Peptides against a protein of PDB entry 4CIC. Designs and how they scored, part 229

Target 1, 148 residues: chain A of PDB entry 4CIC
Amino acid sequence: KVSTKGHYGVQAMFDLAQHFGEGPVSLKSIAERQGLSEPYLEQLIAVLRKAGLVKSVRGAQGGYILAREPRDIKVGDIIRVLEGPIAPVESVSQDDPEHSLKFDFSVTKSVWEKVKKSIEEVLDSITLADMLKDAEEAQMAQGYMYYI
Target 2, 147 residues: chain B of PDB entry 4CIC
Amino acid sequence: KVSTKGHYGVQAMFDLAQHFGEGPVSLKSIAERQGLSEPYLEQLIAVLRKAGLVKSVRGAQGGYILAREPRDIKVGDIIRVLEGPIAPVESVSQDDPEHSLKFDFSVTKSVWEKVKKSIEEVLDSITLADMLKDAEEAQMAQGYMYY

## One batch from the design tools (peptide; made by RFdiffusion4, then SolubleMPNN)

Design b2_p29_3_s1 (from b2_p29_3, 21 letters changed)
Fold by OpenDDE base, seed 5:
Structure b2_p29_3_s1 (fold): chain B 148 residues (1-148), chain C 147 residues (1-147), chain A 29 residues (1-29)
Amino acid sequence: as target 1 above (148 residues)
Amino acid sequence: as target 2 above (147 residues)
Amino acid sequence: SMEKLKEFSDKIQLEKEEEKKKEEEEKLK
C-alpha cells in the first residue's frame, strides 16, 4: 500500500508539474489547490528537495519548481524517495533470525516479491508527463460532454 | 502493502495446502511449523473458516483442512478475505470527509487504480497449487546443490 | 468481527515492537 505520505507527495509533485515552466510556485498555493496542510507540505517538499526532485527558489517570486522535466520523473521515483523501497508486506520483524530465515526461504516470499515487482513496474511506467497528458484528456472529455 | 494479517494468512493457508489430503491439521502444528502464535492463528483461521476457505473437523483427529483444492484458492482470495478489497493507498481517515473527498482527484486516483489492478492481477494469478509447485522446485534445486 | 481481528493484530504487533525495543535496550546495557 502507498502511504498517505506517498499519496500527497505524488499530488504535490503533480501540482508542480502542472506549473512547470511558469516559474516558482509557493507552498501556500500548492496547499490550497491540492488541499494539503501547509506544514505537512513543507515536510514533503523538504524530503523531495533533498532527493533532488524539487528545487527551492529564493526571493520575492520564490517558491518551488520541479528539478527535472515531468517526463524525467516517474511516480516510482517519488514513492521511493518518500517511502523508501517498495515493500509489498509490512516489514515483519527482521530481528528474529529464525523467523526471518523461514520468511527468506518461504514460498510466501516469492509471492511478495512478485507483487513488489509488479508495483515497481507500474509506478516506473508512469511519469509526471503521463499524468499531465491524462489530465488534459480528462478535461477535454469533460468539455465535450458539456457541448453535447 | 499486504498487512501482517494477510502475510500470516497466506502462510497458514500454504501450510494447510502442503498437508492437503493428509487429513485435519491441528492449529498447534501449523503454529509450530509456520512460527505463528497459536492465539493469532486461531483468529486468522476463524476468518478463513467463515469465508469458506477452511473447514474445521471435530474429534480426536480434529483440526483444520482446506475447504477447496489448492488450485481453486488464489492468493488474492485469501487477501480479500483477510484484508478486504485491495487498496493501493492506505485509506486516509474516513473520519475527515473533506480530506477524503480530495482523493477524488482524477489523475492521482487513476495511478492508484492502475497499481490496484496490477496487484489484483498478480495475486489472482497465484494459486496455492502454484505455491506448492514452487516449493517442490526449490527443494529439488537445493537437493541438487548438495549433490 | 474484522475490526476485532485488526485490533488484535495491532495489539500483537505493538507487543512485538515493545519486546524488540526491550531486547535492544537490554543489549545496549
Scores: peptide ipSAE 0.116, ipTM 0.694, DockQ to the pose 0.013
Fold by OpenDDE base, seed 2:
Structure b2_p29_3_s1 (fold): chain B 148 residues (1-148), chain C 147 residues (1-147), chain A 29 residues (1-29)
Amino acid sequence: as target 1 above (148 residues)
Amino acid sequence: as target 2 above (147 residues)
Amino acid sequence: SMEKLKEFSDKIQLEKEEEKKKEEEEKLK
């Protein structure tokens, strides 16, 4: 599962991708468009900035930009930054070593590794540029439905 | 993500698959082998039984058996029974309707739908019989290392 | 019944976390 943090992180990064090349975007404007609380978005952006996915621009027209082109940012990169390694199973808290040790059932572990690999492959196959393209196609399709 | 419930549910179902054809298995024996608490396993098995994946056998040699052959039970079937529909994103609690409503961004939703579909395809491609085969292959490989 | 299972799972996890905290506190003494 993708956490709420991962979900909103992808949403915020997608907003920055939509404005890529237009200059710095304010956190307030992202929060308003994406329906995020500004304080929550600040925390997300701080993590994304620290990971080098987002840059802060200073000045009167200051804000945030993508640190890379949308084609060079995978959804998987965003998720790994916000959530860490993609784990298919919620790790039983590190605090139960007795139950954590029995995760060594090789076969059940292999099932979860297959799930992990599949999730990684999907998330690494989707860039912010792919998402932009999908959004444009959806808008065009909607525009055509209003003309029919 | 698969929840702890889903994980242990698959583990318990796999234990029942390993004993398929040997007759009813006691919850105590499953709990001991799988390292589960017996009360937790009782709850898992109750859900799995209600969904028709497990049968209860009554009597002195009573216990639980798989309701179907291991080849006819997908990992995806177990997960759907225990966790419900495979959701790629943890649903923001139903209690924050304001944040839940904006999931309608069609493009981000499509990403999660692709992830969902991929998870479903993987989990529906693996049966308990496939898991049994993988276990046998692993045991044979380990046996060959001791020799 | 699924809500009760979640609540029970959460309770069992909480009890284990509390037991482990006690064991760690005993090792620190």
Scores: peptide ipSAE 0.109, ipTM 0.694, DockQ to the pose 0.012
Fold by OpenDDE base, seed 1:
Structure b2_p29_3_s1 (fold): chain B 148 residues (1-148), chain C 147 residues (1-147), chain A 29 residues (1-29)
Amino acid sequence: as target 1 above (148 residues)
Amino acid sequence: as target 2 above (147 residues)
Amino acid sequence: SMEKLKEFSDKIQLEKEEEKKKEEEEKLK
């Protein structure tokens, strides 16, 4: 599962991708377009900036931009920054040292590792550029449906 | 992500699969082998029983058994019973009716649907019989490493 | 952490189940 933080982080990054090359975008404008609270978005952007996915531009026309081209940012990169490593199951605390000595060849662990790998592969296969293309195709399809 | 409930549910079902054909297994014995609290396991088993994945056997040698063969139970079936539909993202409450009118062709929704589908495909590709086989292969590999 | 995501997911699932229970309880009133 993706958290609300991951979900909104991808939305905010997608908004910045839609405006890539147009200059810096204000947090207020992103918040309004994406239906996010500005304080929450500020926290997300702070994390994304620290990770080098977003850049702050200072000045009267200041704001935020993507630090890289949309094609060079995977959805998986955004999720890993906001959520940390993709874990399919919460690691129950390793704190029982006595059970740690068994080759926890937990067949169950293998199942969860397969799920993790599959999620990572999907998220790493989708870039912000792919999302932009999908949005354009969807807008074109909607435009044609109104003319039929 | 799989919840703790889903994780322990799969462990409990796997324990029952390991004893399939041997008769009913007590909750106490499952709890001890899987490192679960018996009260928590009782709640899990109640849900799994209601869903028809587990059967209760009454009597002095009573307990629980799988209701179907291990090959006929997918990990995805267990997860869907315990967690409900595999949702990749928590659906933010649809409660903003004004934004609902835009064709929420949320490109973001499509991303999460792709993730969901991928998770479902993986979990539906793994049966309890596959898990049993993997455990046997692992035990054999460990046995050969000690010699 | 993915742990926090799951906790959050479990929390929202719990909140939804609680909201559904409240709605069912409100419909029963």
Scores: peptide ipSAE 0.162, ipTM 0.693, DockQ to the pose 0.026; fails the geometry check
Fold by OpenDDE base, seed 3:
Structure b2_p29_3_s1 (fold): chain B 148 residues (1-148), chain C 147 residues (1-147), chain A 29 residues (1-29)
Amino acid sequence: as target 1 above (148 residues)
Amino acid sequence: as target 2 above (147 residues)
Amino acid sequence: SMEKLKEFSDKIQLEKEEEKKKEEEEKLK
């Protein structure tokens, strides 16, 4: 499962992609458009900035921009930055070493590795540019339905 | 992400698959083999039983068996029973209904639906019989490395 | 029913963590 942090992080990055080339966007404007609390968005943007996916621009028209073109940012890159490595199973706490009867859960482990690989492949196949294109196509389809 | 409940549920169901046709297995023996606490396993088995994936057998040699053949139980069936519908994102929407500005997150929603579909396809492609076969192949491969 | 199961699982985990902390504190004495 993608965490709430991952979900809102992709949403915020998509908002920045929609405004790419228009200059810096304020956190307030992103928060309003994406239905996020401004303090929560500040925390997300701080992590994304540290990872080099977002840049801060200073000044009266200051704010945030994507650090790379939308085509060069995968959804998988955003998720890995916010959540770390994509894990199919919540890590059963390594902490009880004693009663870990090392039953070779190799088979169950292989199932979860297959799930992990599938998730990674999907998320790495989608860029912010692909999301922009899908949004434009959806908007055009809605426009055509009103003209018929 | 699969929860701890889903993980251990698949493990317990796989143990029952390994003993399929040998008769009822005690919860104690499953718990010992799978490294689970017996009380936790009782809770898992109760859910799996209610869903009709496991049957209880009464008597001195009582215990649990798979309710269907291993080939007729998908990993996806076990996960759906234990965790409900496979959701790619933890449901954001329950707590603060007021400020859900219905921004048409149709595009972001479509990304998560693609992830969901991919997970479902993988989990529905693996049966307990496939897992048994993979275990046998792994055991044979280990046997050949020691000779 | 699922909420009660989560609460019970969380309670068992918390009890195990508290027992481990007590054992570590006793070994440090």
Scores: peptide ipSAE 0.083, ipTM 0.687, DockQ to the pose 0.012

Design b2_p29_3_s3 (from b2_p29_3, 20 letters changed)
Fold by OpenDDE base, seed 4:
Structure b2_p29_3_s3 (fold): chain B 148 residues (1-148), chain C 147 residues (1-147), chain A 29 residues (1-29)
Amino acid sequence: as target 1 above (148 residues)
Amino acid sequence: as target 2 above (147 residues)
Amino acid sequence: KEEELKKFSEEIQLEKELKKEKEEKEKLL
């Protein structure tokens, strides 16, 4: 499962993609558009900035921009930055030493590796540019439904 | 992510598949082989039994068996029984009302639906029979590395 | 062990209840 952090991170990065080329956007404006708390968004953006996906612009019109073009940022890149490696199974909390997955039966592990690989392939196949295109197509489709 | 419950449920079902046709296996024997606590396994088996994936056999040689052949049980069926619908995103705990996913931006939702579909396709493509075959192939490969 | 088993049972039960409540809400819509 993708965490709430991953989900909101993708939303924030998508908002930055929609404004790509328009200059820096404020955290406040992203928070308002994406339904995020500003303090939470600040934490997300700090991580994304440290990973080099986002740049901070200083000044009176300061804010954040994508560090790369939308086509050069995969959803998988965002998720890996925010959550780390895609884990198909929730890590059994290390605190139960008796439930040490010692019998990681090679076959069950292979099932989870297949799931991991499939998630990675999907998330690495979707760029922020693909998401922008999908949004434009959806807006056009809605526009046509109001004229019928 | 698959929960610990899903993970151990697949292990327990795989153990039952390895013994399919040999008669009922005790929860104790499954617990020992799979590194599970017997009380935890009892809870898993109760859910799997209620879903009709496992049958209880009563008697002196009582225990559990698969309710269907290993080829007729997908990993996806086990996961759906134990966890329910595959959710690609963790449900934000309802306890933060400010984080109501109100802006389920249609585009971000479509990303998660693609992930969900991909997970479902993988888990529905793997049967317990496929897992048995993979185990046999792995055992043969290990046998050849020791010679 | 009993306390961990109890917590885990409670967590599973809570997850089942939340899921059932969600499924009931989805059936009412």
Scores: peptide ipSAE 0.053, ipTM 0.745, DockQ to the pose 0.020
Fold by OpenDDE base, seed 3:
Structure b2_p29_3_s3 (fold): chain B 148 residues (1-148), chain C 147 residues (1-147), chain A 29 residues (1-29)
Amino acid sequence: as target 1 above (148 residues)
Amino acid sequence: as target 2 above (147 residues)
Amino acid sequence: KEEELKKFSEEIQLEKELKKEKEEKEKLL
């Protein structure tokens, strides 16, 4: 499962992608548009900045921008930065030394590794640019429904 | 993420699959083989029994058996019984009524729905029979490394 | 709602007991 931190992190990064090329966006404006508390967003942005996904701009028109183009940022990159490696299961401590447990553990582990790989493939197949395109297509579809 | 409950539930169901056709297995023996506490396993088995994945047998040789053949039980069925619907994200309260939030929410929601679908496809593609086969193949491979 | 809260509380209590038992085993090694 993706944590609330991962979910809101993707949402904040998507907001920055929508404003890419328009200049720096204030944390306040992101928080208002994305339904986030400004203090929570500040913590998320600090992590994303440290990972080099976001840049801070100083000055009267200061704020944040994407550090890379939207096409060069995968959803998987955002999740790995915020949550670490994608784990399909909560870490069950491997410390049980009994030999029978090791074998059953091996088969169950392979199931969870297949789930992990599948999640990684999906999240690494979606860029912020793909999300922007999906948003434009959805907006056009809504616009056409009002003209019919 | 699969919870500890889902993980141990799959492990307990796999133990019952390994003993399928041998008769009822005691909770104590499953707990010992799977490294589970007996009280925790009792709670898991109660849920699995109520869902009709496991049957209890009464008597001196009483215990539990799979309610279906291993080929008729998907890993996804076990997870859905123990955890409910596969959710890729923790439930973010949708209670924000603002119209701009709904659109951005729609795109992010579609990402998580793709992840959900991918997890469901994987877990529904694996049966307890597939896990038994993988176990036999792994045991053979280990046996060949020692000879 | 109350039954779900009760089940959740029982699950948290069980996880705490399992964690305590594990910590006691680790002290005996």
Scores: peptide ipSAE 0.035, ipTM 0.741, DockQ to the pose 0.014
Fold by OpenDDE base, seed 2:
Structure b2_p29_3_s3 (fold): chain B 148 residues (1-148), chain C 147 residues (1-147), chain A 29 residues (1-29)
Amino acid sequence: as target 1 above (148 residues)
Amino acid sequence: as target 2 above (147 residues)
Amino acid sequence: KEEELKKFSEEIQLEKELKKEKEEKEKLL
């Protein structure tokens, strides 16, 4: 499962992608459009900035921009920055040292690795540019539904 | 993410699959083999039994068995019983009624639906019989490393 | 049912944390 942090992080990055090339966007403006608390968004953006996915611009028109083009940012990149490695199972701390000694071949572990790989493949196949295109297609489809 | 409950539920169901056809298995025996607490396993098994994936057998050799053959139980079936519908995102309670009114077409929602579908496809492609086969292949590979 | 399962998962997690804390204290002795 993607955490709330991952979910809102992708949402905030998508908002920045929608404004890519228009200049810096204020955190307030992102928060208002995306329905996020500004303090929560500040924490998300701080992590994304540290990872080099977002840049801060200083000045009167200061704010944030994507550090890369939307096509060069995968959803998987955002999730890995915010959550770390994609874990399909909540890490049961296998720190029970007594059971650690039996053969590391858990067939159940293999199932979760297959799930992990599948999630990674999906998230690495979707860029912010793909999301922008999907949004445009949806807006056009909606525009056509009002004219029928 | 699969919860600890889903993880241990699959592990317990796999243990029952390994003993399929051998008769009823005690919860104590499953707990010992799988490194689970017996009280935790009792609750997992109670849910799995209510869903018709496991049967209880009464008597001196009482315990639990799979309700279906291992080939007829998908990992996805176990997860759906234990966790409900596969949710790719932790349900942010969309119970904030004020933001509910804007167009339900969240491109972000579409991303999570794609992740959901991919997880469902993987988990529905793996049966307990596939897991048994993978375990046998691993045991054989290990046997060949010792010779 | 879902709420009962959540409460139970939380209880088992608490029991594991308490057990781990006890084992860590026993190693320090």
Scores: peptide ipSAE 0.044, ipTM 0.740, DockQ to the pose 0.013
Fold by OpenDDE base, seed 1:
Structure b2_p29_3_s3 (fold): chain B 148 residues (1-148), chain C 147 residues (1-147), chain A 29 residues (1-29)
Amino acid sequence: as target 1 above (148 residues)
Amino acid sequence: as target 2 above (147 residues)
Amino acid sequence: KEEELKKFSEEIQLEKELKKEKEEKEKLL
C-alpha cells in the first residue's frame, strides 16, 4: 500500500511537472489545485527538497520547481524518498530470533519479496512525463466527447 | 503493503498446507510453529473459516484443515479474504467532493490502479502448493549443504 | 465506508496491542 504521504507527494510532484518551465509555483497554488492543506504540503516539499527532487526559488516570484526534468523523475523515486524502501509487508519486527521459524519465514518472505519487486518495477516504469502524457490524452478524449 | 493480518494469515494457511491430508491441526500447534499468539490466530482462523478457506473439525482430535487443496488456494485469495480488495493506496477519504481535482485525481488514480493490478497478478500467480514446493526445494538445498 | 474505517481502526488497535505485548515480553527477559 502507498501511504497518504506517498499519494499526496506524487500529486504535488505531478502539479510541479505540469508547470515545468513556467517558473516557480507557490505552495498555496499547489495546495489549492491538489486539495491539500498548505501545512501538510510544506512538510512534503521539505522532504522532496532535501532529497533533491524539488528546488526552492527565492524572491517576489518565489516558490518551488522540479529539480530535474519530468522524464528524469520516476514515481518510484518519489515513493522511495517519502516512504523509504518499498516494504511489501508492514515491518514484522524480525526481533524474535529464538523461534526456529527460519524455514517458514524464508518461504513467506520470498512471496513478499516478489510483491515488492513487482511494485518497484511498476513504479520505476512510470515517470512524471508519462503522467503528463496520460493527462493530455485524457483531456483530448474529454474534449472530443463534448464536441460529439 | 500487506498488513500484519495478511502476512500472518498467509503463514497460518501455509502451516495448514504443510499438514494437508494429516488431519485437523490445533490452533495451539499453529501458533507455536508460526510464532503467533493463539488469540490473534483465533481471529484470523474465524475470518478464513467464514470465507470457506478453512474448515473446523470437532472432536477429541478437533482443529482446522484447509477447505480446498493447496493448489486451489492462491495467496491472493487469502489476502482478499483478510484485507478485502487489494488497495494500492491507503484510503484517501474521498469525502471532499467539492474540490475540482477530477482530472489530476484520474491520472494519479491510474498509477495506483497499475500498482494494484501488478500486486494482484503476483499474488494470484502463487498458490499454497507453490509455497510447499519452494519449501521442499529450500530444505533439500540446506540438506545438501550439511552433508 | 464507516464499516471499513471501523475495521481499519480495529486492525490498527490490534497491531498496537500485539506490539505492546511483545515489548512487555522483551522487558521481562
Scores: peptide ipSAE 0.058, ipTM 0.740, DockQ to the pose 0.017

